# Designs tried in a protein design run: peptides against a protein of PDB entry 5VZU. Part 213

Target 1, 271 residues: chain A of PDB entry 5VZU
Amino acid sequence: GRTLEDIFHEHMQELILMKFIYTSQYDNCLTYRRIYLPPSRPDDLIKPGLFKGTYGSHGLEIVMLSFHGRRARGTKITGDPNIPAGQQTVEIDLRHRIQLPDLENQRNFNELSRIVLEVRERVRQEQQEGGHEAGEGRGRQGPRESQPSPAQPRAEAPSKGPDGTPGEDGGEPGDAVAAAEQPAQCGQGQPFVLPVGVSSRNEDYPRTCRMCFYGTGLIAGHGFTSPERTPGVFILFDEDRFGFVWLELKSFSLYSRVQATFRNADAPSPQ

## One batch from the design tools (peptide; made by RFdiffusion4, then SolubleMPNN)

Design b2_p28_7_s1 (from b2_p28_7 with S1M W5F S6Q A7D Q8P Q21K T24S)
Fold by OpenDDE base, seed 1:
Structure b2_p28_7_s1 (fold): chain B 271 residues (1-271), chain A 28 residues (1-28)
Amino acid sequence: as target 1 above (271 residues)
Amino acid sequence: MPATFQDPPFPDFNEDGSLQKFLSELLS
């Protein structure tokens, strides 16, 4: 019978062949596009830049992380057989923080799935509500015929007087139970573990994370067929490392900052 | 599921920093 090793070997041969066909057919048609590093802003979650991803079969992936207000974006610098270069591999909603449970419950994939899907539904509702307000505002600019409404003199309604009745009623001080604003635990790293059944290429991932956010990842078949966005979790570990949990794929991608210094990589100042 | 995540991870062929060099050249 075919061993698992035989299946992996056959699949690796197919991928190598696809890569060879792709590189050999397009060797003469490689369009090089200059990549500029996004400018850093003070409000950026971390410094934007290039990150090396280690996920899936494609070996080395480079993603550019950039910040766009309350959104972060991972853009593929390297393409793969499924998703070409220049595509947004991840889109992160920095408005929707994911609160991870305790370490015991983090091992439960169904608990993480529940949390992520609840946030996805909130994001969907907000998009529907915001779409309705934008639709109603455009319709009613009918031509306001400028009928010159005559300046009717507003009569000086008289200053009625001072009556001072002193009513005593000693309303008891209702104890305003100060809803203790749970201090935004913004700064302390929380223990982190992948859920059981989430695959990681490397078991050597950070065991503490700073923040997690809702996001979507791009998935596609070979040749960028049937591209779709799937729910996931962006995990900020530190200034130089982040991860993405692909919920539906039950996979984890680790990204580490490229430490290379690039000359002339800064975006040209908008003149 | 797209094959991308089912495929066995290729060995990291670019541990030699050749990619960083290439990217540095692309960004230079």
Scores: peptide ipSAE 0.013, ipTM 0.476, DockQ to the pose 0.065; fails the geometry check
Fold by OpenDDE base, seed 2:
Structure b2_p28_7_s1 (fold): chain B 271 residues (1-271), chain A 28 residues (1-28)
Amino acid sequence: as target 1 above (271 residues)
Amino acid sequence: MPATFQDPPFPDFNEDGSLQKFLSELLS
């Protein structure tokens, strides 16, 4: 049978070949696209911009983080042998916050998996409900020809009265004071650790996080074969760092803001 | 199985020289 080492060597051979093919194509025809930085909005979770990730054999990856109302998007600026430039590598649902357990339970991959899959199921239900409302609204505008159906008559029927006494049974509704879960104070970072069995290229990841959200990551084979969206966790560490846990891959990616100031990189004002 | 986008965390082949060894074996 193929050993894990055989599979590894075959994968690396294919990856090197793909990188060679891509680089050799660049010698003949480079298409340059100008990248514009998205404008910052007051409601953005952090300043949008370029972030640097590092993936094992892929090397340097640049992702543009942008905000679109209640969604965030990571768009690949650099392509790799699996996913070309311009693809949405991550999509984050900012409506679906993930609450990480205590530090002890954060080490349990099955606990993180449970939490993420529960949120995934809620997102799926909301999409199904919203799809039903949009479907029913279009069907009813058939032109009802107003056939003038006739004036059927007046019947008068009668008056009867009396008195039934209102029993005052004043059952005090017990104020179930729903303990408003105090919005976790935006300032104190929660202790953060990767689950056991989640691989990180760098053990030097932030050990505190601000917020986590449900998201999906794009995965594909070499040459963008069989692209699919997998569930994951977007982890906001600070203004300049975020991570993504690829749940099915058991992998973690760290992204750091590109600190380079780009002159004239602002999007032209919409005319 | 689709070769999932993330290279399995291949040991950083650059840290242990395994990439150089692998490349030398591939080019030999």
Scores: peptide ipSAE 0.023, ipTM 0.521, DockQ to the pose 0.034; fails the geometry check
Fold by OpenDDE base, seed 4:
Structure b2_p28_7_s1 (fold): chain B 271 residues (1-271), chain A 28 residues (1-28)
Amino acid sequence: as target 1 above (271 residues)
Amino acid sequence: MPATFQDPPFPDFNEDGSLQKFLSELLS
């Protein structure tokens, strides 16, 4: 019988063939869109921009990382057979930090799975609670028929005067010892290893991470069929590298900043 | 690898919920 490896190999060949067909035959039919780089904000976790990643069997992909308050988004710049360009391949919840265990327990996939699924359940609860508060507020504005009470012309009452007394109250400046906010020590990176059974295309991933967050990744069949959000872990390694662990897929994607400078790629200022 | 499951080597991750089933079985 065909092994899972045989099926995987056949499928990878099909994806390579599809990619070859798209790049070789449809090069003249490509619709080009201008990409604007998101402006950097002070509260951004890292500088937003273009990242190159190996997204499973699709090979090299370009993703735009952007920040939206307490959310980050990875938007596909390159499409693949499953997910077209412009889709949000990853959505990161910066409210939900994941604490990785020690290096020994990081090798245990079930421990990572437990942690991620617990966070997923909290996110679901918060969404349900926030949905109830938004629902109750809309109900009670019954149409108050504001009858048009008539415009009575009330009068000009006058100008009175000046008096100036300059009370001197000399309140002592209490020395608020500004506790020098110790510069947030760029947190010493935690040792990082992929769990056993999580596949990476490249074993050369950073072995130290700064922080992790809960996120969801978009998965779909060919032609963007049955698109679904699957739970995962966003891993910030450094200013130029992040990863995503696809929990259900038992897989890891590494993304590295595109170091190319683009002229005139700045987003138009919001008018 | 993510694409082993985004694009599972199984052709018919169609509208039939086979993807959800596969993912459910993978998590079990």
Scores: peptide ipSAE 0.016, ipTM 0.400, DockQ to the pose 0.026
Fold by OpenDDE base, seed 3:
Structure b2_p28_7_s1 (fold): chain B 271 residues (1-271), chain A 28 residues (1-28)
Amino acid sequence: as target 1 above (271 residues)
Amino acid sequence: MPATFQDPPFPDFNEDGSLQKFLSELLS
């Protein structure tokens, strides 16, 4: 039978060949589109912009990170044999924070998997509940015919009821001390380690993280065949670095900000 | 199975072979 090593070797050769063909076909009519940087907002988790990922077989990849309310998106600027440019490689749900366990339990892949799958199920339930409320409201515009039914004069009754006394009972308003949600301390970064069996192409990943969120990553076959979204963890390390753990792939991607300044990269103001 | 964009780094195929099966199905 083919060994795993044989399968990987064949696959790597195919990827190198595909990359060589794509890069050598510069004689093809290339369509260029100008990319604008997303505007920064005060509520953005970090400054939006271009990030570089190091992917061993694909080499250097460029992703645009942008914020859309309670969602973040990584959009591919560079395509590859599996996922073309312009696709959303990652979608992050900023409503669903992942709490990493202590450093000892972070080494356990099954613990991370449990936490992520529990969040995935909550996200699925919320999507099902929100879908039902939008459907029922549209149906009942039945034309209520305005039948003018008549003015009958119903009369009577005067009932007198009595004087009941002014009982003073000064029930003290129990100060429901609204437990001030302690502002989530912009806490000291948590120690971070990849679970055992999660592969990183860069051993020099940050060993401290600020925040983690549930997200999904896009995976596809060569030529963008059978695209699907897999569960993962977005890991914010700092202002210039984030990671994504691909849970089903047992892989980690590190992204670092592109420090290049681009002139006139701002989106034109909507006129 | 869609050949995943990330060439998984040679996963240390953990003992359950699940990742191996997934990757084999991905490359098939």
Scores: peptide ipSAE 0.025, ipTM 0.440, DockQ to the pose 0.032; fails the geometry check

Design b2_p28_7_s2 (from b2_p28_7, 8 letters changed)
Fold by OpenDDE base, seed 4:
Structure b2_p28_7_s2 (fold): chain B 271 residues (1-271), chain A 28 residues (1-28)
Amino acid sequence: as target 1 above (271 residues)
Amino acid sequence: MPAVFQDPPFPDFNEDGSLQKFLSELLS
C-alpha cells in the first residue's frame, strides 16, 4: 500500500511540477499587472510593503502587507495551486490584541487555542451587534411627498452700521503642564515560542515578539476550491518580520520584508 | 474535514537574491 510518505512525496512532486509549469509559462502567456506599494501612514503598525514567506507547502510566497485603519491585510502577490494571486491570504483585526501567556504556557497548544477561540467569539458578537444597528436605521424614511410650495419673492432689507467696542478681557493663560507623553517605550518584546505540535518550515523564527493580534487566514483546495477563513494569530516580531499561526492547521508561517528599493512603485496619489 | 495535507517545505528560492532582482525588475 502507499505509505503516508509516498503520498507526501507524490504530492510534493505534483506541486513542484505545477510550480515548474507555472514558472516555465512565464515566458509565454503571463498577464502582467503593475504592483503599487501602499503608501505608509503614521498610524501603520509597521511600514507596509512586500514580504517573503513560506505558507504550508507552497514554498516561497510574496505577500503585500497593507494597513486599513484597524485592519491589516496580507495580499498574495504570488499565487499557489490553492489560492491565486490577488487574494487576501490573511486578514488581521488590530482591535483584537492577543496576549500570549508566559513561555511555559505558550508551549500548550490548547491554551493558545482557548485564547484565539475566545477572541473569535467576541469578533462574531461584535459583528452581530453591528449588523443589528445598521438594519434598524434604514426602515423609517417613508416618502414624504414634499408638496412644491410656491416661490414667494421676499425683499431686500438694508445695510446698518458699525459699532466697534474692543473688550480687552485678559484671560490668564493657565499653564496646562503638557504632561510629556513619555515616548511610548517600544515595548520590550515578549519571549515567544511555538506551541508543541505547531509545525514550522524553519525552526529559525524570532524568539521574541512585540505584539499579537487575532486574524483569519484563507485556505482552499487545489484550484481555489471550497475557500474558507480559518482563525489564527498574527505575530509581530519586528519592523521587518511577522508570523501567522494557523490554528486549525497547526502550522506557522514566517514572513520577512523584501529588502529591495523599487523605483516608480508608489501608488498614484488619489486624485 | 478537508485533509489539509501539510506539504513538505520547499527550499528557499531567495538565497541567491534572484527574487529581489526579479521583483525589482517587475516593479521598475
Scores: peptide ipSAE 0.013, ipTM 0.475, DockQ to the pose 0.057
Fold by OpenDDE base, seed 3:
Structure b2_p28_7_s2 (fold): chain B 271 residues (1-271), chain A 28 residues (1-28)
Amino acid sequence: as target 1 above (271 residues)
Amino acid sequence: MPAVFQDPPFPDFNEDGSLQKFLSELLS
């Protein structure tokens, strides 16, 4: 049978060949498209913008992070032999926070896998329930013919309700103290470590994280054949750094903000 | 527009063979 090493070598050779072909084709014809930075909103988890990632076999990638209500998106600015520019490499569900266990249990990949798969199942259930409500509402525009049925004058009767007394019982309104959901303390970052067996190209990842969320990553083979979304964890380290754990791939990608200032990079106001 | 494959970040080929199966399914 093919060894893992054989598969890796064959795939890397194909990847290098594809990169060479693409690079050599750029000498003939380049199409440039202007990219605009997404507008920043006060409710954005961090400032949107360009991030550089060290990704798998591809090396350095540029991703645009943007926020869309309860969702965040990483859009590829650089394409690779697998995923072209303009595709959403990651989709983050900001409704589904992941709580990491203590540092000892964070080393256990099976514990992280359990937590992520439980969130994945909840997301799937919510999508199924929301799909049913949208379907039933359209059917019942049957034309109710306005038959004018007549005004019959039913007359009856005067029943004498009696004098019942004014019992004062001042039942104190039990103050249901709505337990004020303590604003999730923007507290000290949690200690962070990758699970055993999760590969990272960058050993110098941050050892403290602020927040984690459920997300999906786009994976596919060469030439964009059979694209699928795999479950993962978005890890916010700080304002300028986030990570993504690819659960099925047992891998970690670190993304760091591009510190370059771009003049006139703002989207034109919708006229 | 059709979706494009991201190279799975080659995880270190962990001993459990799960990755081999996954990569074999992606490359098939």
Scores: peptide ipSAE 0.024, ipTM 0.436, DockQ to the pose 0.042; fails the geometry check
Fold by OpenDDE base, seed 5:
Structure b2_p28_7_s2 (fold): chain B 271 residues (1-271), chain A 28 residues (1-28)
Amino acid sequence: as target 1 above (271 residues)
Amino acid sequence: MPAVFQDPPFPDFNEDGSLQKFLSELLS
């Protein structure tokens, strides 16, 4: 019978072959699109930009990290046989922080799985509640055929005079806009270890993390077949490094900032 | 459902020369 190793070897050969075919087709009508770096905002968790990652069997990938309010996105700059370029490989919910346990319990995959799945259920509930509010609002605009009620001649009500009563400046106490809790400063990073049974191509990952967030990763079969979102953990290590734990895949991807400066890579100012 | 296995980190095919062998067979 085929061993698990044989199945993996065959699948790797297929992926390498597919990647080779895609990369060796230099004579293909290649469409080039200019990529712009996302603008940096003060509220961004880290500087947005290009990150180099290792993604399972696909090898080296380039991902653009960008921030969109309470969400972060990793967009593939390099495609692979499963996920084409331009797809959002990871989506991070910056509202849903993952609290990692102590270092001993971090080795337990089931504990990480529990934590992530509890957050996933909260996210699902919030989406269902928000979907109901949006659904009820659309139903009641039946087309009121506003029959044009005949223009009754609005009588010229007379110009009442200028009585200049001094408006008492009732200084309503300015609601102290609750100072948006500055995202709790860089607390001393907590010790970090991958759970047992989570695989990494690079064993040289940071052993301390700043914070973690719930996220979803995009997975698909070859040729982008049956694309789905799988739960995971975004791990911020530092300004230049983040990771993603693919929970269902039991894999870890490490991403490091591309330090190259690109001239004229800034997005044109929105006119 | 086609098992959308992101391939587990396969043993580094570069360490055993299997990748080079495969590429050689593919390019021959």
Scores: peptide ipSAE 0.022, ipTM 0.500, DockQ to the pose 0.036; fails the geometry check
Fold by OpenDDE base, seed 2:
Structure b2_p28_7_s2 (fold): chain B 271 residues (1-271), chain A 28 residues (1-28)
Amino acid sequence: as target 1 above (271 residues)
Amino acid sequence: MPAVFQDPPFPDFNEDGSLQKFLSELLS
C-alpha cells in the first residue's frame, strides 16, 4: 500500500510541477489587475484590508478581508496551485458566534467539532426555512379573474344576550427572568489554545482571542479540482490578526495584517 | 481522495532540510 511518505512525495512532486507550470506561464503573459481596498464601515468587526497568511509549501498568501453586512469574506489575492486568485477562501457568518469552552476543553478536538457541527446544522435549518418562504410567495400571483359572483341574501339571525361573569383567577405568570447572558465584555480576550491534533505551521499564535464565528473554507485539489466548502472557525485575535481552523483538515491558518500603507488603493467612489 | 488544498501539515521542509533533500532526489 502507499505509505504516508509516498503520498507526501507524490503530492510535493505534483505541487512543485504545478508551481513550475504557473511560474513558467508568467514569462509569456502577465495580466495585472488593480486591487482596490474596501472602504471601512463603522459596523465592520475590524478594519478591512490585506492580510498575510503563510502556508507550508504554498509560501506567501495574501487575502483580502471584507465585510458584507452579517458576513465576512476572505478573498485570495494570491493564487496557489489548488485555489486561484479571486476565489473566496473563507466565508464567515457573523450571525453565528462560536463560544469556545474553557482552556482544558479547547484541547479536545471532538468538543470543538461538536460545537461547530451544531452551528452548521442551525445554519442549514435557517437556509431551508428561508428557502420555503421565498418559494411560497411567488406562486400566488395567478391573475384571479374576478368573476362577479352574485349577491346572495341578507339573513338576519338573532340577538341572544346572557351575562356569565366568571372569575378573575389572576395566576401571576412567574417572570422566568431569562438570565440575559451578559454580552461577554468585548474587551477581555478569552484564553485560546489549538485542539490536540490540529496542525499549526507556527506555534507562535496568539494565546487569547476576542471572538469566534462559524465559517466555511474553500478546499480543492491541484488545478482547482473538486472544489468544496468545509466547516471551520474564524478566530478574531485582535485588530490585525485572525485565524481560521479548518475542521475537517485539522489545520490552523494564521493571518496578519499587511502594515504597508498603499497610496491610491481606495476604491473609486461609486458615481 | 482529492489532494486537499492544505498541504497536510508536512513538517516545514525548509526547517529540517527535507525539501532540499527531496528536491535533490527529484532532480537526480
Scores: peptide ipSAE 0.026, ipTM 0.523, DockQ to the pose 0.034; fails the geometry check

Design b2_p28_7_s3 (from b2_p28_7, 8 letters changed)
Fold by OpenDDE base, seed 4:
Structure b2_p28_7_s3 (fold): chain B 271 residues (1-271), chain A 28 residues (1-28)
Amino acid sequence: as target 1 above (271 residues)
Amino acid sequence: MPATFQDPPFPDFDEDGSLQEFLKELLS
């Protein structure tokens, strides 16, 4: 019978072959698309841009990180046999922060799984509640009141009326001491470790994270078959590094900023 | 269940067998 190792080896060979076919086909017929870097906004969690990472078995990938209000998105710049270029490989919900436990409990995959699944359920509830409010508002098609006829333009006159005096009343603006929200202390990074059983290609990941958020990753079969979103954790390490824990896949992808300066890569200003 | 074979990250070495367990869960 085929061993799991045989299946793994055959699958790896298939992926290498597919990647080789794709890369070899690209050498023959590349459709070049201009990539525009997203403009940086002051409220962006980190500077948006290109990141290099390892995604699944596909090896090196390029992802564009962008911010969209309370959401972040990782968009594939490089396609793979499963997920084509231009797809959103990760979606991060910046409303739903993940609080990692202490370093000892971070090693427990079941604890991370519990935390992520509890957040996933809250996100589902919020989506259901917000879907109900949007549904009820459309129903009042008020009756088409019959447009009554255009009555004529009566011309009436210019009357003058008078002088009323400006009373000075100098109400003292009470000094609402706006408690200066102390600039959120650039929080001392939390110690970080992957749970036992979470696969990482490299053990060389940052051992301290700034913050974590709930997210979903896109998974699919070869040829983008049966695409679905799986729950995960977006981990911000620093300005130039983030990770994604794929919960159901028990895997970790590390992304590092591409330090290349791109000339003329600015998005055209919206006219 | 559609076998969404997201190819698990091949650890250069499946030393922990996590990939084998994942493949086993997907194939079951």
Scores: peptide ipSAE 0.014, ipTM 0.417, DockQ to the pose 0.026; fails the geometry check
Fold by OpenDDE base, seed 3:
Structure b2_p28_7_s3 (fold): chain B 271 residues (1-271), chain A 28 residues (1-28)
Amino acid sequence: as target 1 above (271 residues)
Amino acid sequence: MPATFQDPPFPDFDEDGSLQEFLKELLS
């Protein structure tokens, strides 16, 4: 029977061949587009910019990280045989923080899977509820034809009497002290380890993380066939490094900031 | 199924063969 190793070798050969075909056939027909760095905002989780991943068969990959309110986006700058340049490889929901368990329970893939799938279900519910409110608001602009209904005389219902007993019941308004959600302390980094069964192309990943968020990753067949979004975990290590755990793929991608300074890479101010 | 962008994980992590079957479905 085919081993997982046989499948891996066959797939690697196909990826290398596709990469070779794309690189060699289009070597003379390169279309260059200027990339602008997203502007940094004070509320950005980290400085936006270019990050590099290194993947075994794909080699060097470049992703632009940008922030869009309560969402972060990884956009492919380099294409690959599956996903072309300009596609959103990861979408991060900054509303849905993932709390990792202790280091022992982080080794359990089923525990991480449970946590991620519970967040996925909450995100789905919130999307369904928000869709209902937007639908009901449009229906009521029927033209109110103002038919002047005639003034029928309101009968004088009788003035029942005065009894004014001032019940003093001073119900103290229980100050529902809204427990101010203590701003999640930018605390000491949590010890981090990949679950057993999650493959990393780089064993030298950071062993401490700052915070994690729910996200979705884009996967597709060769030539961008049947593109779909799979659940995952965005892991912020530091200002210059983040990871993504692809839950269904049982894989981990490490991204490191491109330290090169680009002159005139800022987006032109909208005139 | 879309051939995943990611290289198939190493065999040593697929004790139950579930990933091998998943990858066969992706490459089929």
Scores: peptide ipSAE 0.021, ipTM 0.409, DockQ to the pose 0.023; fails the geometry check
Fold by OpenDDE base, seed 5:
Structure b2_p28_7_s3 (fold): chain B 271 residues (1-271), chain A 28 residues (1-28)
Amino acid sequence: as target 1 above (271 residues)
Amino acid sequence: MPATFQDPPFPDFDEDGSLQEFLKELLS
């Protein structure tokens, strides 16, 4: 009978062959597209840019991290046999923070799974509620028959006179001490460990994280077949490192900033 | 539904050099 090792070996050979075929096809018909770095905004969780990561069996990947209001996005710069370049490999909901348990309970995959799935259900409910409001608003554009409302005569509203005395009421400007929202204290990093049974290609992941958010990852079969979004956890470690836990896949991807400065990589200012 | 298993994180095939041997065989 095929061993698990035989199945693994055959599968890895298939992936490598697919990657080789894709890369070799590029040698003959390379379409070069200029990549622009996303502009940084003050409200961005970290500086946007290129990150290098390990993605399961696919090896080294490059993603562009960008921020879009309350969402972050990882876009594949490198494709793999399953997910082409230009796809959104991860989408992070910055409205839905995940609170990790203590370090002992972080080792429990079922606890992480519970937390993530509870957030997933909240996100699903919010999407359903928002979809209903958008649906009802469109139905009532019945054709307003433009009945030509007759030209009612321009009643000359009389010029009432000037005399409003300026009452000096010197309302003291109450010092609305705008409580400067203390910049959300970069919360002292909490101890971080992967759950038991979550595989990491790199065991040298940071053992402290700043914050976590709910996200979804894109998964597909070979050749981008049956693409779907799977739940996961975006983990911010620091300014230059983040991770993604693929919950259903029981895998972890670590991403590190590409430190190379590219001249003229800035997006052209929208004219 | 075909389980779109992203390939389980397989141990680094490169640790044993088997990938390098396989690539050499494919390129030979």
Scores: peptide ipSAE 0.015, ipTM 0.490, DockQ to the pose 0.038; fails the geometry check
Fold by OpenDDE base, seed 2:
Structure b2_p28_7_s3 (fold): chain B 271 residues (1-271), chain A 28 residues (1-28)
Amino acid sequence: as target 1 above (271 residues)
Amino acid sequence: MPATFQDPPFPDFDEDGSLQEFLKELLS
């Protein structure tokens, strides 16, 4: 049988070969695609832009972070042997905040897994409910050519009856105190630690986070084989740093803002 | 599972910032 070592060597040889093929393609045929920075919006969680990932054996991973209403997206600017450039490496649902427990419980991978999977189930339910409403709305526009049903007649007016004064029973509407979502105190970062058994390439990750959200990450085999979305946690550390915990892979990716100023990188104003 | 993160840690690409400098030069 193939040993784990044999599988590892085969995988590494394939990875190196793919990297070599991609690199060697630069000598023969380069397709240049201009990338524009997304415009910043006031409601964006942080300034959109380019971020460098420091997680992959793939070398330099550049991701464009952009905001799309209640969703954020990480789009690969650099491809790797598994996932081509232009793919959405991460999708973040800004409606579904992840509440991290205390530091003691943050070390427990099973606790994080529970929290994420509960949110995943809510997202799945919301998608099913919204799918039913969209399905029912299309069915009713059958053109009922209402044939002119005939003129059936007149019948009369009868009049009368009287006064009944039903009583005032002033049932006080119980103020359902909508638990005011305490405005997330934007200032104090929560202490952050990776769960035990989550691999990080760099132990120098921020030890405080501002907020976390449910997200999904794209994973694939070499050559973009069997692409799938896996659940994870988007972690906002600060204006220039975010992370992604890949739950099923038990891995953490740190992304840091590319501080380079790009001239003429702004999207042309929509004419 | 797709092996996306099963690759051995290659050295951090651009630990020295040389590619960031190269990209700055290329984009200047």
Scores: peptide ipSAE 0.021, ipTM 0.485, DockQ to the pose 0.059

